# Peptides against a protein of PDB entry 6B4E, part 41

Target 1, 295 residues: chain A of PDB entry 6B4E
Amino acid sequence: TNFDKISKMFWHYKDKIAQIKQDIVLPIKKADVNVRNLLSRHKRKINPKFGQLTNSNQQLFKIQNELTQLINDTKGDSLAYHWILNFIAKAVVHQAETEVRVKPESALPLGKLTLYLLVQFPELQELFMARLVKKCPFVIGFTCEIDTEKGRQNMGWKRNNENKWEDNTSYDERMGGILSLFAIITRLQLPQEFITTTSHPFPIALSWHILARICNTPLNLITNTHFVILGSWWDAAAVQFLQAYGNQASKLLILIGEELTSRMAEKKYVGAARLRILLEAWQNNNMESFPEMSP

## One batch from the design tools (peptide; made by RFdiffusion4, then SolubleMPNN)

Design b1_p12_5_s1
Fold by OpenDDE base, seed 5:
Structure b1_p12_5_s1 (fold): chain B 295 residues (1-295), chain A 12 residues (1-12)
Amino acid sequence: as target 1 above (295 residues)
Amino acid sequence: SSAFEEALKASE
C-alpha cells in the first residue's frame, strides 16, 4: 500500500470541495434570476426523492426517470447543471448519514439510484467522490491520527455550535452508513442499458482497496470505527465480493475478520467483536446479504 | 502472511 498516494488522493478531493465552492456554489448566487428560480424549484423537487425509495424496483425506476428529467432541464446552462449535480451528490451522502445509518439495507435502492445517476451524468462522479472522501475518508482507505483537531476534522468528525465533537457512537454510525452506500455501489452491476457501452465508475476493485489499505494501516491508527465500517462493508458486499474474486477474496476476508481482529484483541473494540461474529457466520456457511429488491 | 503481501501489492 502506497500511503503517500492515498494521502495525495485524499487532499485532491479535499481541494476539490474548495474548488466546487468557488466555481459552482458561489457563482450561482450571482446568476440570472430565472436560473436561480429554476434551481430552487428543482432542489425542492429533487430533495424528497431520495426518501421515497423503497425495496421496489418499480419505485426506483420511477424516481430515476423523474430525477433524469429534472437534471436534463438544467443542461442548457453548464453552471446550473453542475450546481444541481453537486446538490445531488450532497443529498445522496446525507441520505447515507441519516437513513442508511439506521437501516443499512436501504443502501441497496439508494446505491442503485446513485449508480444510475453516476453513469447517466458522468460529471457527477468527481463531485460525488469528493463529497464521499470529505465525509468518510475510509472509502479510499485513508486514515490519519485523531489526537489533533485537524486530524479529527480530516477524518470527518463533526463539531456542534459549541465546538464540541460528536460522540463516538454518532461518528461510527455515520461512517458506517456512508461506507455501506459506497460498498453497495462497488458491488452492483451496471444497469442493463449501460453494461455494454460504459465501464463501471466505482467497480468492486475499490472494495478490495478499502480492505487491503485498512489491513496495511499502522495498528496505532486503527480504531473501533475501522471495525465498524468493515462490518458495514461486510453486510453490504461480502457475498458479492467472494463471487467476484473467489479464493483471493476469501483470504482478504480472513485477514480482516481473523488476523486484524486478533491483532487488536487487547482493545476489546465492539466493532471488532461484531466483525468476528460475521466471520464465524461465514465459516458456518451462513453468510447473508441484503434482500433483493422486489419487481 | 502471503495474503497480507498480496493485499499490499493490490492496494497500491
Scores: peptide ipSAE 0.031, ipTM 0.739, DockQ to the pose 0.382
Fold by OpenDDE base, seed 2:
Structure b1_p12_5_s1 (fold): chain B 295 residues (1-295), chain A 12 residues (1-12)
Amino acid sequence: as target 1 above (295 residues)
Amino acid sequence: SSAFEEALKASE
C-alpha cells in the first residue's frame, strides 16, 4: 500500500470540495433569476425522491426516470447542470448518513439509483466521490490520527452548534451508513443498457483497496470505527466480493476478520467482536447478503 | 507479523 498516493488522493478530493464551493455553489447565487428559480423548483422535487425508494425495482425505475428528466432540464446551462449534480451528490450521501445507518439494506436501492445516475451523468462521478471522501475517508482507505482537532475534521467528525464533537456511536453509525452505500455501488453490476458500452465508474476493485489499505494501516491508528465500517462493508458486499475474486477474496476476508481483530484484541472493540461473528458465520457456511429487490 | 504481511501481499 502506497500511503503517499492515498494521501494525495484524499487531499485531491478535499481540494475538489473547495473548488465546488467556489466554482459552482457561490456563482449560482449570482446567476440569472430564472435559472435560480428553476434550480429551486428542481431541488424541491429531487430531494424527496431518495426517501421514496423501496425494495421495488418498479419504483426504482420510476424514480430513475423522474430524476433523469429533472436533471436533463438543466443541461442547457452548464453551471445549473453542475449545481444540480452537486446537490444530488450531497443528498445521496445525506441519505446514507440518516437512513442507511439505521436500515443498512436500504443501501441496495439507493446504490442502484446512484450507480445509474453516475453512468447516465458522468460529471456526477467526481462530485460524488469528493463528497464521499470528505464525509467518510474510509471509502478510499485513508486514515489519520484523531487525537487532534484537524485529525478529527479530516476523518469526517462533526461538531454541533456548540462546537462539541459528536459522540462515538453517532460517528460510527454515520461512517457505517456511508460505507455501506459505497460498498453496494462497488459490487453492483451496471444496468443492462450500459454493461456493454460503459466501464463501471466505481468497480469492485475499490472494495479491494478499502480492505487492503485498512489492513496495512498502522495499528496505532486503528479504532473501533475501522471495524464498524468493515462490518458494514461485509454485510453489503462480502458475498459478491468472494464471487469476484475467489480465493484471493477469501484470504483478504480472513485477514480482516481473523488477523486484524486478533491484533487488536486488547482493545476489546465492539466493532471487532461483531466482525468476528461475521467471520464465524462465513466459516459455518452462513454468509448472508441483503435480500434482492422485488420486480 | 511476517505471516500477516506475507498473506497481505499474496492477497494483492
Scores: peptide ipSAE 0.031, ipTM 0.732, DockQ to the pose 0.097
Fold by OpenDDE base, seed 4:
Structure b1_p12_5_s1 (fold): chain B 295 residues (1-295), chain A 12 residues (1-12)
Amino acid sequence: as target 1 above (295 residues)
Amino acid sequence: SSAFEEALKASE
C-alpha cells in the first residue's frame, strides 16, 4: 500500500470539492433567472426521489426513469447539467448518512439507483467520488490522525452550531452508512443494458483497496470507526466479494476479521467485537447478505 | 504472524 498515493488522491478530491463550488455552485447563483428557476424546480422534483426507494425493483426503475428525464432536461446547458449532477451526488451521500445509517439494507436500492446514474451520466462519477471522499475518506482507505481539528475535519467529523464535535456513535454510524452505500455500488453488477458497452465505474476492486489499505494502516491510527465501517462493508459486500476473488478474498476477510481485531484487542472496540461475530458467522457457514429486491 | 505478513503482502 502506497500511502503517499492515497494521500494525493484524498487531497485531489478535497480540491475537487473546492473546484465544484467555484466552477459549478457559485456560477449558477449568477446565472440567468430562467436557468435558476429550472434548476430550482428540478431540485424539488429530484430530492424526494431518493426517499421514495423501496425494496421493489419496479419502483427503482420508475425512479430511474424519472430522474433520467429530469437530468436530460438540463443537458442543453452544461453548467446546469453539472449543477444537477452535483446536487444528486450530494443528495445520495446525504441519504446514506441518514437513512442507510439506520437501515443498512436500504443501501441496496440506493446503490442500484446510484450505479445506474453513474453509468448513464458519466460526469456524475467524479462529482460523486469527491463527495464521498469528503464525507467518508474511508471509501479510499485514507486515514489520518484526529487529535487536531484539521485532522477531524479531514476525516469527516462534524461540529454542531455550538462548535461541539459530534459524538463517536453518530460519527461511526454516518461513516458506516456512507461506506455501506459505496460497498454496495462496488459489488453490484451493471444494469443489463450497459454490461457490453461500459465498464463498471467503481468495481469490486475498490472494495479490495479499502480492506487492504485499512489492514496496512498504522495501528496507532486505527479507531473503532475503522471496525465499524469494516462491519458495514461486510454486511454489504462480503458475500459478493468472496464470489469475486475466492481464496484471495477469504484471506483478506481473515485479515480484517481475525488478525486486525486481534492486534487491537486491548482497545476493546465495540466495532471490533462485532466484526469478530461476523467472522465467526462466516466460519459457521452463516454469512448473510442483504435480501434481494422484489421484482 | 507469518501468515498475517504473507497475506498482507499479497493484498498490497
Scores: peptide ipSAE 0.032, ipTM 0.734, DockQ to the pose 0.132
Fold by OpenDDE base, seed 3:
Structure b1_p12_5_s1 (fold): chain B 295 residues (1-295), chain A 12 residues (1-12)
Amino acid sequence: as target 1 above (295 residues)
Amino acid sequence: SSAFEEALKASE
């Protein structure tokens, strides 16, 4: 079934995370001291750059160039190269969890940077996707029950040092932030230098999969979070999604905005209420997108 | 709905 395929994909990436730890992260701890020192220095230089993004394309290009140089410095050692890419994958997702969740429009410069890196360094693609699926399974339309500890873990819920689960609001915001980033990536055009030579690694079709799979998810598994991330996706990509698929896109937007919210009306989910507001804005010819970046 | 069925097929 379709759900079996999605589950298989989910567990594939869970296995990938385990592999990354075994084959990349742990081996570096035993690597030569010079390699470890190099990576430590690079980590310190790379980490703040994601927070230095603004709505300026000029600033974006500067950071792209700086990161490219830093990553290229590691290519002579395959293990070091993969380690730094894995670090970047983690850092990007972390930025989505912390900054994008409170300022959704920041997903645009972050998404542009990430897409550039994904194309420039193809080995980043599997590392990044694995991290995304681990942190936010919604990116592939995966959903499971959360009435068990294992279920919550699979859906990306965090525990604090006292083994207490994060509150619902925190979880919703984190998932929304990550999904916003992914949605932006799927709807961005490739940089001009790659458009004729490379296919898009995470195309708009992946947004289609997210919406369709959520629409087909058993209703007993649908939570407020589903509506929150759909709202986040809507803000990030709905305009471009309509441009890409036209009438078929419209049908899916109506399914999530009207049909799915109506089916779950008895739950009185706050996320669902927001999604209805977005639907109504669209119906009134007032669909908004994130502002374009400045030169 | 027809749209739902289409979404189901597209999710494969």
Scores: peptide ipSAE 0.032, ipTM 0.738, DockQ to the pose 0.294

Design b1_p12_5_s2
Fold by OpenDDE base, seed 1:
Structure b1_p12_5_s2 (fold): chain B 295 residues (1-295), chain A 12 residues (1-12)
Amino acid sequence: as target 1 above (295 residues)
Amino acid sequence: SSAFQKALEESQ
């Protein structure tokens, strides 16, 4: 694992966030009131769609079509288009931080929707990845120290209006929710209409990178959160990961489930205990996946 | 042109 490369990637996306703010968000914020009102109305049409997802493919397709139309309405103006896509990127991640956090299996419909949009609107890809990395650096296997304010900020820790850091549990759960969504996206097949014409924008190989990079992370930087997000990843993608990489996947699952947990046993991390349970369930041929969506 | 595009053009 080349940690310098990972760091460069991390900072690339941090720079992208700054660029998005400068080139997309601020220009619209400073735009004419009529433009702002128009975009705000359009945003309000889009935003509810993410909460309308269910475990139904029929409902998913409906929402996909509705969002496609709403996004296409903006394509005539590049700034408006990118502003809407950036909003969508933020909204999807927010849904992961809230809904997926409390109901991990909701990552499946959200992931399917997101993957569809990422393929349908390629400009969403960089906007979405930048938002993911900002909120949850674990999606690229980035880890830094959190004993400094800057380190915590880099790792996606939030402060409230009183400048108090969020609780460890809240952080862990948010990271788990975001990682669940990303894991789902990486293990999903492209929609049938795209399989022959488009490559997967965030393929299963990115899940490999997450696991491998965490396994190679200096142990002094490993926290409970690492195990929480690995558990979230496991629930979301382990079955499909094994299908994709076979014996090599098994080795990596053993590395995270057995070796990494054992190395950190003295810390008594709750997330590590859960990951150990997941490993043992797999060893007993009881590996579970999220339920498939209804037709 | 979508209703959005027309509205955007009118707002600019």
Scores: peptide ipSAE 0.184, ipTM 0.851, DockQ to the pose 0.012
Fold by OpenDDE base, seed 4:
Structure b1_p12_5_s2 (fold): chain B 295 residues (1-295), chain A 12 residues (1-12)
Amino acid sequence: as target 1 above (295 residues)
Amino acid sequence: SSAFQKALEESQ
């Protein structure tokens, strides 16, 4: 694992967030009131769609079509188009922070929708990844110290209006929700209409990178959150990961489930205990995946 | 052009 490369990637996306603010968000904020009102109305049509997802493919396809139409309506104006895509990127991550956090299996329909949009609208990919890395650096296997204010900020910790940090449980759950979504995206097959014409924008190899990079992270930087997100990843993608990489996947699952948890046993992390349970379930041939969506 | 595009053009 090249940590310098990971750091460069992390800061690339931080710079991308700044660029998005400068080149997309601020120009619209300064635009004519009529333009702003139009975009706000359009945003309000889009936003509810993410909450309308169910474990139904029929409902998914409906929402995909509706969002496709709404996004296509903006293509005639590059700034409007990118502004809407940036909003969608933010909305998807927000849905992971809220809904997936409390109902991890909801990552499946959200992930399918997101993957569809990422392929249908390639300009969404960088916007989405930048937002993911900002909110949850674990998606690229980035870790830094959290003993400093800057370190916490870099790792996606939030402060309230009173400058109070969020509690550990809230942070862990948010990170778990975001990572669940990303894990799902990496293990999903492309929609049938794209499978022969387009490469997967966030392939299963990115899950490999997450696990490998965490395994290689200095132990003094490993926290309960690392185990929480590994558990979230496991629920979301372990079955498909094993299918993709076979014995090599098994070795890596043993490394995170047995070796990493054992090395950190003195910390008595709750997330590590859960990951150990997941390992044991797998060893007993009881590895579970999220249920498939209904027709 | 979509209704949105027309509205955007009219607002600029």
Scores: peptide ipSAE 0.197, ipTM 0.856, DockQ to the pose 0.012
Fold by OpenDDE base, seed 2:
Structure b1_p12_5_s2 (fold): chain B 295 residues (1-295), chain A 12 residues (1-12)
Amino acid sequence: as target 1 above (295 residues)
Amino acid sequence: SSAFQKALEESQ
């Protein structure tokens, strides 16, 4: 694992967030009041769509079509188009922090929708990845110390209005929700209409990178959160990961489930205990995946 | 939509 490369990637996306603010968000904020009102009304049409997802593919296709039309309406103006896409990137990640956090299986319809939009609107890819890395650096296998304020900020910790850090459980659950969504996206096949014409923007290899980079992370930087997000990843993608990489996948699952948990046993992390349970379930041929969506 | 684009153009 090349940690310098990972750090460069992390800071690339941090810079991208600053660029988005400067080049997209701020110009619209300073735009004519009529332009701002028009875009705000359009945003209000888009935002509810993410919460209207169910376990139905029929409903998914309906939402895909509705969002496609709404986004296409903005293509005549580059700044408006990018502003709407940036809003969508933020909305999807927010849905992961809230709904997927409490109902992990909701990552499947959200992931399918997101993957469709990422392919249909390629400009969404960098906007979405930048938002993911800002909120959950674990998606690229980045880890730093959290003993400093800057370290906590880099790892996506939030402060409330009283400048108090969020509690550990809230942080762990949010990271788990975001990573569940990303894991689902990496293991989904492209929609049939795109398979022959487009490469997958966030393929299963990115799940490989997450696991491998965490396994190579210095042990003094490993926290309960690492095990929580590995457990979230496992629920979301372990079955499909095994299908993709076979024996090599098995080796990585054993490394995270057995070796990494054993090395950290003295810490008695709750997340590690859960990951051990997932490993044992797999060893007993009881590995579970999220249920497939209905027609 | 053509309506959105027209509205945007008129607002600029």
Scores: peptide ipSAE 0.184, ipTM 0.851, DockQ to the pose 0.012
Fold by OpenDDE base, seed 5:
Structure b1_p12_5_s2 (fold): chain B 295 residues (1-295), chain A 12 residues (1-12)
Amino acid sequence: as target 1 above (295 residues)
Amino acid sequence: SSAFQKALEESQ
């Protein structure tokens, strides 16, 4: 694992967030009141769609079509188009932080929707990845120390209006929710209409990178959160990961489930205990996946 | 053009 490369990637996306603010968000904020009102109304039509997802494919296709139309309406103005895509990127991540956090299986319909939008609107890819890395650096296997304020900020910790950090449980659950969404996206097949013409924007190899990079992370930087997100990843993608890589996947699952948990046993992390249970379930031929969506 | 595009053009 090349940690310099990972760090460069992390800072690339941090810079991208700053660029998005400067080039997209601020210009619209300073735009004519009529333009701002128009975009705000359009945003309000888009925002509820992510919460309208269910375990139904029929409902998913309905939402896909509605969002496609709403996004296409903005293509005539580049700044408006990019502003709407940036909003969508934020809204998807927010849905992961709120709904997927409490109901991990909801990552499946959200992931399918997101993957569809990423392929239909390629400009969304960099906007979405930048937002993911900002909120949950674990998606690229980045880890830094959290003993400093800057370190916590880099790892996506939030402060309230009184500059108080969020509690550990809230942070762990948010990271788990975001990682569940990303894991689902990496293991989904492209929609049938794109499978022959487009490469997968976030393929299963990115799941490999997450696991491998965490396994190679210095042990002094490993926290309960690492095990929480590994457990979230496991529920979301372990079955499909094994299907994709076979014996090599098995080795990596043993590394995270057995070796990494054993190395950190002294810490008695609750997340590590859960990951151990998932490993044992797999060893007993009882590995579970999220249920498939209904028609 | 969509209703949105028309409205945007009129606002500029």
Scores: peptide ipSAE 0.196, ipTM 0.855, DockQ to the pose 0.012

Design b1_p12_5_s3
Fold by OpenDDE base, seed 4:
Structure b1_p12_5_s3 (fold): chain B 295 residues (1-295), chain A 12 residues (1-12)
Amino acid sequence: as target 1 above (295 residues)
Amino acid sequence: SSAFEAALKASE
C-alpha cells in the first residue's frame, strides 16, 4: 500500500470540494434569476426522490426516469447542469448519513439509483467521489491521526455551532452509512442498458482497496470506526466480493475478520466484536446478504 | 503473512 498516493488522492478531492464551491456553487448565486428559479424548483422536486426509494425495482425505475428528466432539463446551461449534479451528489451522501445509517439495507436501492446516475451522467462521478472522500475518507482507505483538530476534520468529524465534536457513536454510524452505500455501488452490476457499452465507474476492485489499505494501516491509527465500517462493508458486499475474487477474497476477509481483530483485541472495540461475529457466521456457512429487491 | 503481502500489492 502506497500511503503517499492515498494521501495525494485524499487531498485531490479536498481541493476538488473547494473548486466546486468556487466554480459551481458561488457563481450560481450571481446567475440569472431565471436560472436560479429553475434550479430552486428542481431542487424541490429532486430532494424528496431519495426518500421515496423502496425495495421495489419498479419504484426505482420510476425515480430514475424522473431524475433523468429533471437533470436533462438543465443541460442547456453547463453551470446549471453541474450545479444540479453537485446537489445530487450531496443529497445522496446525506441520505447515506441519515437513512442508511439506521437502515443499512436501504443502501441497495440508493446504490442502484446512484450507480445509474453515475453512468448516465459521467460528470457526476468526480463530484460524488469528492463528496464521499470529504465525508468518509475510509472509502479510499485513507486514515490519519485523530488526536488533533485537523486530523479529526480530515477524517470527517463534525463540529456543531458551539465547536463541540459529535459523539463517537454518531460518527461511527455516519461513516458506516456512507461506507455501506459505497460498498453497494462497488458490488452492483451495471444496469442492463449499460453493461455492454460502459465500464463500471466504481468497480469491486475499490472494495479490495478499502480492505487491503485498512489491513496495512499502522495499528496505532486503527480505531473502533475502522471495524464499524468494515462490518458495514461486510453486510453490504462480502457475498458478492467472494463471488468476484474467490479464494483471494476469502484470504482478505480472514485478514480483516481474524487477523486485524486479533491484533487489536486489547482495545475491546465493539465494532471488532461485531466483525468477529460476522466472520464466525461465515465460517459456519451462514453469511447473509441484503435481500434482493422486488420486481 | 502471504495474505498481507498480497494485500499490499493489490492496494497500490
Scores: peptide ipSAE 0.032, ipTM 0.741, DockQ to the pose 0.341
Fold by OpenDDE base, seed 5:
Structure b1_p12_5_s3 (fold): chain B 295 residues (1-295), chain A 12 residues (1-12)
Amino acid sequence: as target 1 above (295 residues)
Amino acid sequence: SSAFEAALKASE
């Protein structure tokens, strides 16, 4: 694992966030009134769609079609188009921080929707990845020290108006929610209409990178959060990961579930204990995945 | 395996 390259990738996306603000968000404020009105209306229509997802594929397809139409309405203006995609990127991540955080299985319909949009609108990919890395650097296996304010900020920690950091539990849950979404996306097959013409934008190999990079992370930087997000990943993608990589996947799951937890045993991390339970369930031939969606 | 270890070390 080349951590210098990972750091460069991290800062690339952090810089992209600043660029998005400068080149997309701020300029739209000076756009034609008709464009601004269009975007305002579309924003109001788009925002509730993510909360309307259920375990139904029928409902998913309905929402996909509705969002596709709404996004296509903006393609006549490049700035408007990129603005609405950036809004969607933010909204999806926000949904992961809120709904997926408390109901991990909701990552499946959200992930399916997101993957569809990422393929249908390729310009969404960089916008979405930038938002993911900003909010949850674990998605690219980036870790830095959190002993400084800047370090915590880089790792996605939030402070309130009183400059107080969020609770550890809140941070862990948010990171778990975001990581669950990303994990689901990496293990999903492309929709049938794209599978023969398009490569997967965030394939299962990215899950491999997450696990491997965490395994190679200096132990002094490993926290409870690392184990929490590994557990979230496990619930979301472990079954499909094993299907994809077979024996090599098994070795990596043993590394995170047994070796990494053992190396950090003295810390008595709650997240590590949960990961150990997941490992044991697998050893007992009881590895579970999220239920498949209904028609 | 050695191949797996190499892949782990070389992973980005």
Scores: peptide ipSAE 0.029, ipTM 0.712, DockQ to the pose 0.389; fails the geometry check
Fold by OpenDDE base, seed 1:
Structure b1_p12_5_s3 (fold): chain B 295 residues (1-295), chain A 12 residues (1-12)
Amino acid sequence: as target 1 above (295 residues)
Amino acid sequence: SSAFEAALKASE
């Protein structure tokens, strides 16, 4: 694992967030009133769609079509188009932070929708990844120390208006929710209409990167959150990961489930305990996946 | 451990 490369990638996306603000968010505030009104209306129509997802593929397709139309309405103005995509990127991540964190299986329909949009609108990819890395750097296997304010900020910790850090549980759940979404995206197949025209923008190999990079992370930087997000990833993608990489996947699952947890046993991390339970379930041929969506 | 590192290397 080249940690310098990972760090550079992390800061690339952090810089992208700043660039988005400078080149998309701020300029739109000065845009023509008609453009601003259009975007305001579209924002109001788009935002509820993510909460309307169910375990139904038919409902998913409906929402996909509706969002596609709404996004296409903005293509006449490049700035407006990028603004609405950035809004969607933020909204999807927010949905992961709020809904997926409490109902992990909801990551499946959300992930399917997101993957569709990422392929349908390629410009969303960098916007979405930047938002993901900002909120949950675990998605690229980045870790830094959190003993400093800057370190915590880099790792996506939030402060409230009273400058108080969020609770550990809240942070863990948010990270788990976001990671669940990303894990789902990586293990989903492209929609049939795109398979022959484009490559998967965030393929299963990115799940490999997450696991491998965490395993290679200096132990002094490993926290309960690492195990929590690994558990979230496991629930979301372990079955499909094993299908994709076979024996090599098994080795990596053993590394995180047995070796990494053992190395950190003295910390008594709750997340690690759960991960060991997941490992044991797998060893007993009881690995579970999220239920498939209905037609 | 050496075993862990070896296993990690094997997974790369």
Scores: peptide ipSAE 0.032, ipTM 0.738, DockQ to the pose 0.093
Fold by OpenDDE base, seed 3:
Structure b1_p12_5_s3 (fold): chain B 295 residues (1-295), chain A 12 residues (1-12)
Amino acid sequence: as target 1 above (295 residues)
Amino acid sequence: SSAFEAALKASE
């Protein structure tokens, strides 16, 4: 693992966020009133869609079609189009922070919707990754110290209106929710209509990167959050990961489930305890995945 | 541990 490369990638996306603000968000605020009104209406129509997802594929397809139409309505204006995509990127991540956080299995329909949009609208890919890395650097295996304010900010910690950091549980759950979504995306197959014409934008190899990079992270930087997000990843993608990489996948699962948890045993991390439970379930031939969606 | 390091190298 080359940590210098990971750091460069992290800061690339941090710069991208700044660029998005300057080139997309701020210019729209100064745009023609008709454009702003159009985007406001579209925003109001788009935002509820993510909460309307269920375990139904029929409902998913309905929402896909509705969003596709709404996004296509903006293609005549490049700035408006990119603004809508950036809004969607933010909304999807927000849904992961709120709904997936409390109901991890909801990552599946959200991930399917997101993957569809990422393929249908390729310009969403860079916008979405930038938002993911900003909110949850774990998606690219980036870790830094959190004993400084800047370090905490870099790792996606939030402050409230009183300038107090969020509690550890809240942070862990948010990171778990976001990572669950990303893990699902990496392990999903492309929709049938794209499988022969398009490569997967965020393939299962990115899950490999997450696991390997965390295993190579200096132990003094490993926290409870690392184990929480590994557990979230496990629930979301472990079955499909094993299918993809076979014996090599097994080695990584053992590394995170047994070796990494053992090395950090003195810390008595709750997340590590859960990960060991998942490992034990696998060893007993009881590895579970999220249920498939209904027709 | 040496075992951990060996396993990590094998996974790369």
Scores: peptide ipSAE 0.030, ipTM 0.733, DockQ to the pose 0.088

